# Peptides against a protein of PDB entry 7UQJ, part 90

Target 1, 160 residues: chain A of PDB entry 7UQJ
Amino acid sequence: PELYQNFNITPPRGVLFHGPPGTGKTLMARALAASCSSDERKITFFMRKGADILSKWVGEAERQLRLLFEEAKKHQPSIIFFDEIDGLAPVRSSKQEQIHASIVSTLLALMDGMDNRGQVIVIGATNRPDAVDPALRRPGRFDREFYFPLPDVKARFKIL

## One batch from the design tools (peptide; aimed at target 1 S55 W57 V58, target 1 (a further copy) V58)

Design b2_p24_4_s3 (made by RFdiffusion4, then SolubleMPNN; from b2_p24_4, 9 letters changed)
Fold by OpenDDE base, seed 4:
Structure b2_p24_4_s3 (fold): chain B 160 residues (1-160), chain C 160 residues (1-160), chain D 160 residues (1-160), chain A 24 residues (1-24)
Amino acid sequence: as target 1 above (160 residues)
Amino acid sequence: as target 1 above (160 residues)
Amino acid sequence: as target 1 above (160 residues)
Amino acid sequence: MELPEIPEEKLEYPPLEYSEVRAP
């Protein structure tokens, strides 16, 4: 939040948190929501799981996504957090692929339809960034990515 | 393990982390592993999801649980973390109830079979503590419970 | 970073991440650095541990802090992350108190000397916010605080 | 498909010190 203001960077519409499970992606999203809230300026935090979008809202997932973005816009400033956003990825059934394609297309359209002047941020969390549709990772969508490494790895924080 | 050894406290056999989704339960389990580890004393962290135990290990879940506990004992001091342990709960189908009952009984037996002299801690995380079998929450199993509040999204983020 | 821009919030000069060990404070700082970086705009991330500032740089800690802030300013946009910033707190020895007082006064002066127009953010992480000098937590310094809860203890973590 | 007989995730702590992330 503040980092981008200090840097005069145009905030992305969406941020992808990726990294191994239990690296704190969901906690981070909540902490960011918290940090951006003040006594004078409450941020509304909306959370959905990717798997829940597919399983709980079968046949209504697109409508529920639209309603989520509308509610987020009504309650701005707001954060929409998609936990396990890779859970929108279809299982191999042709029918699930079609359902997935529709849901992903709806999410793409909703992210593209966000005015950059809107006080709505979308955060997606995944353990498998490569399982997230590349279309979601394009500029104007989840165009910022945060790697949450395991604490163990001497890893090259190649923040790629 | 080491935290309790350093304090000469008998480590609980199991700890239940419960609270709303994205309150950092999984991150805490990793953090506890890291905090208990020293340069001289490495802790091995094992992770499983409750839903994966049911879905990925159909017909072998009990064997995989036994192997997990054996590996944890071999690599002691160790932590076994069950994320979404409520995902072991059957959906209403009688067949799933039987499968669940077998898996839960195996987990109960494995937790009961842990010698208190072993440097193995089991952490279960759930968003629904009431969906966790009460038998798992008895003394000698998940007998310590940690609530994970939502960082009160309404609360004062008094950033005091 | 972006969240604060979208919300038209003036970014603090410093952000304190506080909460129990392993709650992802360090991970958060790195993730924030990553999010603020783009292919076009690289953010330079500087990291120091509070204990290392005292132990590795005995007698030169103040100079090393000054050099760190100068390098951060040269390589702006930049983040200075102090992990375990409470490790600057002296242990009870009168000699360590004097050394700490000098280092803390230097850090205070460096944070006060940052022009709000500078693209340098300071993040401090601690497990003991009450051990952080209250002077560091005043407006214009670490004036934003993020609690990384332990995923709660409504249960008495009677870690008894 | 042979089910892996090993824990899906095995991590050893203490975590290795993160080297300076120089942005590439």
Scores: peptide ipSAE 0.068, ipTM 0.340, DockQ to the pose 0.039
OpenDDE base, seeds 1, 2, 3, 5: peptide ipSAE 0.062, 0.008, 0.000, 0.000; ipTM 0.395, 0.361, 0.262, 0.376; seeds 1, 2, 3, 5 fail the geometry check

Design b2_p24_4_s4 (made by RFdiffusion4, then SolubleMPNN; from b2_p24_4, 12 letters changed)
Fold by OpenDDE base, seed 4:
Structure b2_p24_4_s4 (fold): chain B 160 residues (1-160), chain C 160 residues (1-160), chain D 160 residues (1-160), chain A 24 residues (1-24)
Amino acid sequence: as target 1 above (160 residues)
Amino acid sequence: as target 1 above (160 residues)
Amino acid sequence: as target 1 above (160 residues)
Amino acid sequence: MELPEIPEERGFYPPLEYAEVKAP
């Protein structure tokens, strides 16, 4: 949070946490939520998993996304965390492609519909940033990307 | 490994981290690896995801598990972390049940084949401990279970 | 970073990550650094360990802290991460108490000397927030605290 | 696709004292 203030950067509406599995993306999102919470200002943390959006919300995924963003706005300041957001990527079935396209389209519209003044931040986490729809990675959506590297053994040998 | 050595406790062969998604199970495993590492004793951290064992290793999953345990033993002290270990559970297809049964059987044998003298700890993480094969939860395997509660919003309100 | 901007919160100069060992405090700090880095804006991440400040820097600890803050300012945007910041706490030896008091005094002065406009964030991690000098936890220093809960103490007692 | 005969994710600890965090 503060890093961007110190950098005079307009806070992006969406932040993409990407990097190898187990690099702490999910915990980072929770810690950011905890970090921005004070006794006077509690942040409401919402979490969804990309695979759950596709599997549990079949036929209501778009509605559940809308409700999620409405609840996040109602309980602002808030964070919406999408874990495994690449799990919204279609499996190569034509039926799943259409369902995926509708869900992604809804998410795009919801992110675009956020006022820059809204106290709602969206965090997406993925192990595969290239599997995230490029439309989600555009300015005003997940326009900030954060790489969670594993300490590369080779990088260790160069930094040791 | 060293944490248990320092306490004169026989290191459990396996630890099951369970709790709701995003409770920091994966990060805890990494942080345990980091905390057990000193300048004199570096811990090697290995990670696999349960779903990847089923999908990427089809036909070689058993061999890849064996190689993982061999590499972990070779680079001891080490931690093997299985994220989403419930992802090894078969979906109700008879063909997937047989493949799963072979993979789980291999994992059981590998955990049983660990000498208590080895500085290899296995950590499994799951959101569904009841979906983990009960055989994996037996003594000498994942015989230690850690519940990762959601930070109770109320507990956050008391700690904030 | 952005979370604080979106909430119109003045970025704290210092963030205290506290919680039991292996809760991912160190990984979180690294992930925050990675998160604030873009292709256009790389963040420089500096790490020191509290125990290393006391042991390796005996007689130069104050100077090394000053140099660390100068380098962090020179390479801004930057994060200074103090792992095990409670390791700056004196062991009950009168000689270590004096050395500790000087080091803590220097750290206090360095944190106070940061301009609120500087692109330097300090993150302290500890397993014992109550062992952190209360002076470090004052506004303008480590004025934001983040609890990294371990999963249930009761599960810990069953694993001990 | 030949599966790598090595662990896919291998990390060494302790972490580095200094890292330039680059976006990939």
Scores: peptide ipSAE 0.007, ipTM 0.278, DockQ to the pose 0.042
OpenDDE base, seeds 1, 2, 3, 5: peptide ipSAE 0.006, 0.040, 0.022, 0.005; ipTM 0.234, 0.221, 0.206, 0.292; seeds 2, 3, 5 fail the geometry check

Design b2_p24_5 (made by RFdiffusion4)
Pose (drawn by RFdiffusion4):
Formats: C-alpha cells, sequence, structure tokens
Structure b2_p24_5 (pose): chain A 160 residues (1-160), chain B 160 residues (1-160), chain C 160 residues (1-160), chain P 24 residues (1-24)
C-alpha cells in the first residue's frame, strides 16, 4: 500500500469483462473466486447474477444494493462480481420504468459517490457492453474493460 | 443581506450541477462538504440519494423528504446535496408509479416553502439534465445550472 | 349577480389554468386572492395544493375535501383554487395508488353535486394538462381552459 | 408488470391500515 501511497494514486478497482458468449468471462471470474479462497488472506467474494435485487416492494432493490455494498465495507478484502450486468444496469431511458434508472442511479452513487466504498473490487461480465449505462463505464467505477475475444489459432490450440 | 434588499431580489438557494461523467460534480460537492466543516462558522452538509428516501409504505417517502428539509432548517446555515437527482426526481409521467410524481410534487412544495433568506442551499447533480422535471429546473427552485464541461487544454493541463 | 343573471349565462364549475412553467399561473391566483383582500361574504378564496390534503389515513383526504367544499357552500360566493391539480388528481390507471383514485372519485362527485346557480367556482392550475385525470375535463367539470404561454416581446418588455 | 404488483401491494397495505383503524 506504500507503493500506491508513494504517489497520490488509488488502485483501479473496477473491471468490465466483455466479449462474445463462451469466451471465458464467467470462467475467469470463477478462477478468481477459487484463487481468493486459497491464499489464506480473506478476500470475500460476492456473487450477483443479473437483476438478483429486483423486488416488488418500493425501494427494496436500492436497499439490497446498499446492503450488498455495505457488507462489502464490513470485510475490507471483499469482491463483487456482477454476472450479466447489462440486465441489472441498462442505459437509463425515460421510456422504461423508474426501478431500472433508480437501480442505475443507486449503483452510480455507491461506486463513486460522496462516501468512499472501500477496498471493494467490482467486476461486471456482459455480452452487451453498450447496454451498460455510459456513466458506469468511466474511471472510478469500471476503470478497465477487458475484451475477451474469440480465441485465435494459438489460443484455440492451447484451449484444446 | 442589505444588498439583496437594496435591489429587490432573493439570493439563489438552488444549484443544479450537470455535465458529462467524470467532470467534477461529486468532486465539487465533496470539496464543498469539506469546506462546510472547517471554518469558524459551521455550515451543515446533508447528503441524500434515492435509497434513503424511497420507502414501501404509503406516505413515508414524502415524510422523509419533509424531515430532511425541517432538519436542515433547524441547522439553519445548511447545504442539501441530492446526487443523481434524476433518479430521485424524474420527469413526471402518468405511465409511471405514483411515488415518483408524488416525490417530485413534495420536493416542489418544500422548495417553494424554504426560509427565503439563503440559509438552506439545495445542490443537485443529475449527469443528465433532461431527465429531471422541468418544474424543478425553473428559477425559484433550482435557480442556477452549473455546466461542468469536458476540460479543454488549459484545464486538462491544470488537472494533470 | 343582479347584472349577470339577467342574461342566463352560467358561471363555470371548473376553470383550468394550464401552460409552461414560470408563465404566471400562480401569480394570477395570488392576485385574485389579493382581490379577496376585500370585505367578507364576497369572493372567499381557498388556496390548496396537490399536497396537504392527501394523508396517511384512508378518510381524512376525502373527508377534508368534502369539508373544504362544504365550507365553500357555507360562505356562498366562494372560489376554491387547486394549485398543482395534477398532484391532487393524477391519471387513474393500474399503476395508480388507491388513495389518489378515491380522491378523484370524490372530487368528481363533489363537482357534479355543485348546483346550477353557480356561486362556488373551482380554479385549478397545472403545468402538464394531459396528466390530470380525464374525468374532470368532461362537461360539467373543469371545462373552460386558460392557456398561459411563454411571453412575447412586448410582454417581456412589460415584465422586465 | 412489477410496478403494477407494487401498486397492488401498497393498496393492500392501505387496506390493512383501514382495517386496524376500524378495529380501534
Amino acid sequence: as target 1 above (160 residues)
Amino acid sequence: as target 1 above (160 residues)
Amino acid sequence: as target 1 above (160 residues)
Amino acid sequence: ALEEERAEARNEMLAELKAEEEAA
């Protein structure tokens, strides 16, 4: 941590996995979760699938998001993987419902808002990156974007 | 206050930060929240978002807004910051749930009934200005609209 | 009434001020209420909003609306003004609450219960006219309309 | 559809409050 405090830099804590289906996005997330449970320093893995937080009560989806990010603050070494994040956080439109734009606005305020979110890495896998809200694709929340392509010749050889 | 009585004008008590993502809106609100807590006179910063207002009960979201504005009047030199305010206050629509139009109406009434001395300042950052209700964006509610643009060369040089 | 009842032209049961925001609709009702700064028993003015009637309870909103109308009949020549009548009477649908729908179901029955010898006039203001419920715009209700547009050049010169 | 289910659930909560008010 002194190497990052040597400068006035904060580490990148957000990655958006994107590419075609079957290219290794969830596999890489699974390997990262299995590696986080065997290095004997507790990196807590939080798995979230799509719109797991959707509820029929008003304000319960934003409450579940706030609770997920808070429980991530309770154990500092924690990771949040959002599988199929284009279903949880679509581009905010006036035509669609307010529960969607309200979830996206809560996720924006919880990733880079007024309060610091802690040592929480946020990973989002998507097949449709342009269905993710563009304010979620900037540094401070999903700094990096890993494009997982269909494998080339050498990569297919290695996979096989 | 005599300058604002000599000319028959009321000081603006509302600002709407708007601009592209990552241009300085939450940063300015964070710098103003740190400047509220340093000096010989204290300004109270009230931070809010859509999650700690929206409730599942009838008449509880508007009661939380009223408690916020009454508590800010109690601590009279005050700032209220609503981040991602288009999620809290979308454009009123009959095709939406009634809770969002009811929040926008309560917010319009509470802003039209403030102290009328410049004691409670209300600051909102929407990232998208068209999504916010046009009744809130008229002078009397959010008087000033600060456009935080993408920086030009001298501004990029200063930021770097 | 000695003059206007000679010709049998009935006064309107419901007059609707509608227009863009900031066009002076609340000013006209405030100026008519300062024309109520006159002696008692003539042009009693009631200033209500799309809020401060609707409550947590199930009967106080309709009971209070029936009482407002009864106090309006008690002082015979009287005016009821509903500022932001889309807050009190939104569009009834299947995303609409039950308490607002019953407020509309009582306001309609109270406007059809008003007699033909027109001594209570109900003026209502809105910035979004096709967001008030369609039933109050039927004949025998809010049927005469005043459009308040943005000012032209001479009007802006007078305002300045 | 989710917003319709919410509106029905808020209406049911208001009906329960009306039943408690009559019981009181």

Design b2_p24_5_s1 (made by RFdiffusion4, then SolubleMPNN; from b2_p24_5, 12 letters changed)
Fold by OpenDDE base, seed 1:
Structure b2_p24_5_s1 (fold): chain B 160 residues (1-160), chain C 160 residues (1-160), chain D 160 residues (1-160), chain A 24 residues (1-24)
Amino acid sequence: as target 1 above (160 residues)
Amino acid sequence: as target 1 above (160 residues)
Amino acid sequence: as target 1 above (160 residues)
Amino acid sequence: SIEEEAAKLRNEQLEKLREEEEKR
């Protein structure tokens, strides 16, 4: 938050962290949350698993997303972290499409409805960026992507 | 491997990484793998999700575990990383018990059957250490545990 | 600290984070510090820039290093993070060598003088590991090195 | 990495698209 204010940069509404499993996407998101949190300005960190939103809230996933974004807005500055976001918004491919399509549409609307002045950052983590609905990867949504490479083996032998 | 050799410490057969989601368990495992791998001595890193072994290989999970351990032995020094190990070896509590019991028994046997001279380290990651079968947490198996705390906002305030 | 105690492994006295600028070295050091701090056990994080120790403390840099290590020892468990450590301990090459040599010698002695039971971890971050005095990269000092590959610098600037 | 380069390229494309949307 302060970082973006200091740079006069409009914070992205959404950031996509992608890369192989266990490259520290979630750790980095938590690390970003905690770095932007000062004694004067605590960042609230919301974490959801994409698949959990579908599995726990069959038929209520849209409402749960709305509540999540409202809670995040209420507790600004905040970070919403979607772990395994490809599980929440898979590419429109199979007969489970209607439920996914409505959830995706709700998430899109929620991301679009975030005022640029809102101190809510959405971070999506995926191991499969191509499995994320392209509509989520457009400007005003997850419009910034970070690749988390595998920590190179050579790099760490300099460690030991 | 070399770390334990340099310290004359018998490497644990298994290490349990536990802590809240997104505390860097998988990153640390890849981290350790990469750190132990030089240009001269590459560590092979095997990653499996606990739930994937059950879901993709219903009825073949035991065979897949055996193949994984054989492959790891063939590619020594190696790390086997089980992400969400609580999904592979849940505490024996519910009616899906028989399949789980046999998979757990196979994993126990594979961990017990590792020669102490074997350069195979098994890392299990879980968010719920109490959901892991206690038999896996005994000496000669996952006999070392690492807690990955949440990056505490307060700790970060002491950092900033 | 506890991690190493649980393993009966001598904790490294120092860890070198290296990699291109903006790869998350400082963020990771902060995240590690935060992750090792619980409500019961707060880690104290000390951050210094290598160049600042030289520029702010011309003639007192040795004393400032001693004070830093004493303070870190007093506030155990603690992390000392040297950002731009290549600025603190450049390879012995040019006529500014005498001041650097004494500072490096002091840092070496301080790292060597840490009791293995001390819960003080030293993290050095550099963009140029080859610009760090090799004496610092020996066992019992910065005997562990992490390469931070370039996250797409633009991606980082897009988060930042 | 090809994937890092792909992320770079995508980020550049998304910035261009954002600049085009802000110009509208």
Scores: peptide ipSAE 0.037, ipTM 0.365, DockQ to the pose 0.056
OpenDDE base, seeds 2, 3, 4, 5: peptide ipSAE 0.035, 0.008, 0.025, 0.009; ipTM 0.222, 0.331, 0.277, 0.330; seeds 4, 5 fail the geometry check

Design b2_p24_5_s2 (made by RFdiffusion4, then SolubleMPNN; from b2_p24_5, 16 letters changed)
Fold by OpenDDE base, seed 1:
Structure b2_p24_5_s2 (fold): chain B 160 residues (1-160), chain C 160 residues (1-160), chain D 160 residues (1-160), chain A 24 residues (1-24)
Amino acid sequence: as target 1 above (160 residues)
Amino acid sequence: as target 1 above (160 residues)
Amino acid sequence: as target 1 above (160 residues)
Amino acid sequence: DISEESAKLLNEQIEELRRKQEEE
């Protein structure tokens, strides 16, 4: 409630920060955490990389996600930031199906299981919103998306 | 070809992003990946930290580099981003010579072995371009350099 | 001396970068390193994550901190950047006391043991300055604090 | 130099943000 009161917005279960990587997504995600922290009300910020959950926890990724959401719930108000969430929940392609499908299913269930009265915000950062499983982008999940443009189109044009 | 067509530039085998770290190098590197990604043409973005390849793979760093370049080649179009590349390929100093020399030699060979028709871009990010082995900064390797200045000279002057 | 001469400031033993994570703390910390580097005078930048020192070195964290400070001292002028320093030195709470207390005590001693004539700057980045042990925020330690605001209040207001 | 122009744009954005934060 209060976290969302500070935000003056209908509480999304998830916000997708997308745009060219490094555009400030990790910046902004954690920035929201600090801006909502006061001396009295400390926001707990959980950061996980999508690829780290897969690589560090082969066969336990679902359990680690559950533990993460439980920990976030215990430490409300909290932000769960998934950096590179496209690494955790790629678009369902036939070749990587089973392991990713279970993780996606778990993440969907965890996001769906968040009580709207909870003070847990989930932020996903991705460089490729179209590489995130569309099921995660549905209402009640990552249903708000913020594009982070390149900070310098001219610097981009010299690199390009 | 097409990745470079999107860039309207002579295909560098490598681009060195240098400048004060956090200046947006990791930002821009991944931003380029996203800007070149479409629904039809997904760019695969590989990120490695220079120090991680050394620390995680003592005695296998050369093999891990080869595997990385092979994986990038299999997943074309791709970007290999080496964060803190000065940690991977420091300037040859007598005391750390042998282990770094083999890694540098391997990275040189991998960059030299990239077919110019391949759709693999290598981006090195460093805070210290002068700490990168000069052999990596030669034509056909990291032969394009982009300086990322401090985002706020005034914030710098307050810190400073 | 000379590092501080470039900064025109009384040498802090430590600078705390706080603010919403990603706001450019890691950016700025390393940016300071690069801005103070010249061809003649290369600043060595050491980056450690607070959580990595705890997780990678169970029972050796104090030794690893000592080694880090010794290495930084050997490679003067240098910057030691602790990313997520609240993960290394959390506010003393009764439940996590002993392991963190020894690490905090070691970090305090290392910061206190820095000769003011040394060219080692310690930068701590945290998302939660109030989650850092107050002993680290005392004079002669992280006694300078820089708040990194959100880079886009408008993006914040749209998220918010 | 794009690096200077990028820095300038980013500086202008940061200054505009500081100004907005000081006006709040």
Scores: peptide ipSAE 0.000, ipTM 0.185, DockQ to the pose 0.021
OpenDDE base, seeds 2, 3, 4, 5: peptide ipSAE 0.000, 0.000, 0.000, 0.000; ipTM 0.208, 0.186, 0.179, 0.341; seeds 3, 4 fail the geometry check

Design b2_p24_5_s3 (made by RFdiffusion4, then SolubleMPNN; from b2_p24_5, 15 letters changed)
Fold by OpenDDE base, seed 4:
Structure b2_p24_5_s3 (fold): chain B 160 residues (1-160), chain C 160 residues (1-160), chain D 160 residues (1-160), chain A 24 residues (1-24)
Amino acid sequence: as target 1 above (160 residues)
Amino acid sequence: as target 1 above (160 residues)
Amino acid sequence: as target 1 above (160 residues)
Amino acid sequence: DVAEEAAELRNRQLEELRRRRLEE
């Protein structure tokens, strides 16, 4: 509740940060963790790269995701930050379909299994939001999106 | 000259950004490029990942580095940003010594060959400054180092 | 009250973020807005650039500032973020003195008119804190300052 | 602009889908 209350959004199970490389997605996630942490309420920040979960834990990626969510629940309130999440859960393409399918299915199940009352936020960062499996971008998963424009473009944004 | 004047630093040939993941190293490099760009003076920003130069250009990494520096010189004033530069020029370890040695030697030669009058800045970003070949951290190369602390630590810094 | 409690600071009427370009001032302001927002408590984030208020609203800048503060009060809890605030309220220099003087006077009056119990925070960001009119940096206005150093300087901060 | 508008549009669509699922 309270961690989601700090995001002013109907408690998203997940937040998708998207935009070009080096627009501050990871810095924002850390800044959110820092700003939500008080002396009375330390937020635990877990960081993983999508490609690292696939490359370091070949055949154990599902187990590592489960352990990550269990650890985040144990250390709540917590933030799980997936950097380059499109590397973990790409849109299904033919040749790597089976290994990625089980990992994606595990991540989907873990996000669906998050109690709406849990003090765990999941933040995914990507440069390619359309390369993230659409199933992850549905309500109850990464159902809030924040765009991180390039600094030059930020100067041109008319806040409409 | 003027690009270095905008950095208010004695013109370094290279600047090393170091600190934990997601501390804003890449964002800072882009923001510097943006802030130094005016309507009269567009700065060209080149970005490469250290690991990508090794993985994409197996056997051509030296040529790709040369082409990058030539392109940066052609489009001056320019910034060359190497993200994860420790992946390009690691401290020499035994088994990969030969391939890495020629790439490192090429990068050293390119940085040494930068005329101090050139309007090209090289920025290297790393999470592990001690994993960068010490030869790159010498005067005339990455001879300015910028530490990016975590946001939590920033809030606790009393400016002495 | 609660918005200021979430900042863990004695309710400042204003917070000045200062430091070199691209040090994450705007990012931090957005992160604070996001982290203070909850399902129960939507924080409205208003963003303006100092130079844009002068350039877009020649002769109406005072009115636009008043409207901005009225809108922020109407949509409380809220954050007003002035990016490049030195462009709005520069230290008085000769040729532009008259137009800037009335705008600065209006901003001073608006900040002074903020009830300490109001749920409106004003954040000013600048690369040049000494180029901000000193009247804005007095108690009850931008009376809290956060320095966003370049990374080198951060390594020298003793965490007290 | 376009991508922020796209993110905001996406957020609105996701909120509408969430409301519909709460009504079912």
Scores: peptide ipSAE 0.042, ipTM 0.333, DockQ to the pose 0.081
OpenDDE base, seeds 1, 2, 3, 5: peptide ipSAE 0.000, 0.011, 0.006, 0.008; ipTM 0.319, 0.327, 0.369, 0.356; seeds 2, 3, 5 fail the geometry check

Design b2_p24_5_s4 (made by RFdiffusion4, then SolubleMPNN; from b2_p24_5, 13 letters changed)
Fold by OpenDDE base, seed 1:
Order: structure tokens, then C-alpha cells, then sequence
Structure b2_p24_5_s4 (fold): chain B 160 residues (1-160), chain C 160 residues (1-160), chain D 160 residues (1-160), chain A 24 residues (1-24)
């Protein structure tokens, strides 16, 4: 997030860290959070896994997202980190698709409702940028994308 | 810098990435640079190793630092990344100490001469923050520090 | 190590991480070491820089390599990480070439002497795979190579 | 995946170290 201040750029509401698993996306998000905490101005870091949003919060996921964004706003400057945000993507069941659709719709609304002057940054990490709803990747949402390259795919198949 | 824009904080002139070797400091700096390059606004990334400043530029290091900062300013928005900045620390020879002192003094002057509104960020990476001249770690220089911890301290004690 | 155990794959004796500087080769090696450390099975991580092998161990480098491999075997499962393994490449002096040749020969012998059933993995990282002795890149040594690409080629050309 | 486990472990360790840095 600090890069945009020097650049006089409208900060993205969201930053998508994408790249293969274990490329340090989560490490990066935490390091960025740590990086921006000074002695005078501590940044509050909120982390949620995409899979946890679907599995632990079945039926309350929308409410929990709203609470998360309100808490982040209350404790600004803050970072909301969604690890494995592609884990919001439904598994093959129609019921999970509906839950996904409502959660994604809520997340879209929350990101759209953020004041660009608010000191809340949303970071999404995914191993599958193509599995992230394109609506989340539009301007004013996760409009900046950062590729965390693996070592060559051949390396990865040996690491998988 | 983006974190600070959202925060309406005076961006540090310099950011110190510190932490044990192989904690991804250099990867982080590159990922930050890539992250802030949009299609419309490409960030220019300049990288120098502290050891190269001393070894390759013996007698011209000050001039090369000045040229680096001018080139970064000319191509703003830009990042200057000093990898292994503790490698500016003298080896036990008096001649290297003098070269160190002049190079560090030049770097201090260049960082102090940067307009805070300039779109140039200086990132220093070190494995030894205590080996970095305390003058570089003062407000208006590398005034923000980011610890890159190793994975688990218990794993770390076996890595040391 | 756990990677190969989970896959029931004969672990390579050595894995070469290659790619441009700051692509996270060292971070990846540490992340792999961390990932393979479970609560029940801690992996011991040994790190050496190629340049340190030549500069610090002048005259004892062979002995220190032998001790490193024995200690890694004693503390298996373990990873031996050679960072900047291309730094074993001699600088332009004939004396450094001879030291290089003996160290490389010792490393070859140590890698060839490893039991494939041993839970010792050797990772070499280099920015210059072509500067690594081809003998180290043969089957039973660094026989697996992992390319760490830079973030986007267009961002890359400005980073080079 | 081993890579996810690596990232999780790395992250846990980052938290533990950050907590120690906040306590120091």
C-alpha cells in the first residue's frame, strides 16, 4: 500500500496476490502489514481463509464479512487479507454455488462501499486467479494483481 | 508507499527489510515493484548489491550512487533496492573503512536530498540490521523497518 | 524431504533452483524446509553460501563440506541448501580455479556417496545455471532443476 | 499441498515473531 502514496495514485481497494501455492503470498501480505506498522501507527492485520468463510460461517458468512470490514474500518489503518480467496469458488454443488454467489456479492458490495480515503486495504491471495470471480478483479475492487511466480511449472509438479 | 497514501502518512524515504538470509527480502522488493507497475504506470526498479558498491565501484561509488539516484528520479515512479546493504559495512581494512564512510555519507546525503513528494522509494535489505550504520536508520532515511522473520524460531535455531 | 516421501518418489540427491536474482530461490528453500517440518518430524536446515565455501574455508573447504554432509546425515531428515552455488565458480585466478576444482570434486563425491534412502536433500540455488559445473547437474546430483522466473517479463526487462 | 503447509507454517512463524517484536 505505501507504493501508491509516493505515486499519488488512487490506491486500489483490493490487491490480488496470485501465483502458485507456497510462493510467499501470505508471507508477503504479513510482511507488508508489519512493514507499515510504525511505533506511532500500528496497522491492524485481519486474516481470513476463503475456505473458512464458506465452511465455518455457513449461513453467517455475509454477516461475518460485514463485521470484518467494520472492525477493519474501526481499527484503521488496517489490512484485510483473504488467503485462498479462490476457495470462495463453489465446489460442484448448487448449494455451495448459491452460498458463493451471496458471499461474493457481499464482498463486492463491501469493497464498493469502502471510501478510497479509508485506511483499509484488502489483499486477496489465490493460487488460481482464473477461479476468482471476474467481478472481484474489476476497477475499485481487486484492481491490482501481483503475480508470485513459482519456479517453473516443472519444478512445481515435483513440489506437488 | 501505497500503505502510506491511504494513511496520509509521510512516506519514509527508505524502507529497511531486515531478517535472516533467505527470508525473501529481495523477492519482496521485486514483488512490491511489480505490484505497483500498472499498464498505465510502470515503476522502474533499480537494484544494487552493497558488496558491488564497494567492490566494483572502488573510487567511483559515490558518483555511481549519485547517478543511480538521478536516474531513479528521472524515471520516477521508481524503486531503488539496495540488496545486502550491510555489505557496505567495512571489511577489517582501514582502506575499506574509508571507502565505506564516504559511500555511506554519500547515501545519507542522497536520501536527505530526496523530495518526499518524489516518486522514488529506497529499499535496503540486510541480514544484519545492527551492521547497518545507525545514521541510515534515522527519520527521513531508512526510517521504516520490516522484519522478515525466518519460519519457526525452533526451526531457525536449527538453521543457524 | 516430505515432498518426496508423500509422493513415494525417489528423492533427487540434489535440486537446482535457478532463476534471476531475487526470484525467491532462498525463500523457497526455507519454505520447503519449513513445510516439511511437522510437529512429529522436524527437518534440519543447513545453509551455506558458495562464496563462503571459497573465501572462509580456504584450505579446509573439503573438510567443512564433509562435516556438513555428515552433520546433515546425522540430523536427517535434513536439507542442505547451497545458496549462490555459482559462487563456487572461480574468479579469474588460477589458484581460485584449483580451489574450485577441489571443492567441486568433493561436492560431487559427497552427492554421489549419499544413499537415496537418506532423508537428506541438497538444494543448490543459482542466478547462473550455466556457471554451475555441468558435472553437478548430472543424474544423481543436481538432477532436478527448477526455474524461478521473474515476475512478468515486461516488468522484468525493467528490473534487469 | 506441501506448498500451502509451507506457507501456513511460514505465516504462523511470522505471527509468533511479530508477537515477540510487539512484546519487546
Amino acid sequence: as target 1 above (160 residues)
Amino acid sequence: as target 1 above (160 residues)
Amino acid sequence: as target 1 above (160 residues)
Amino acid sequence: SISEESAELLNKQLEELREKEEEA
Scores: peptide ipSAE 0.000, ipTM 0.311, DockQ to the pose 0.073
OpenDDE base, seeds 2, 3, 4, 5: peptide ipSAE 0.000, 0.000, 0.000, 0.000; ipTM 0.197, 0.351, 0.177, 0.343; seeds 2, 3, 4, 5 fail the geometry check

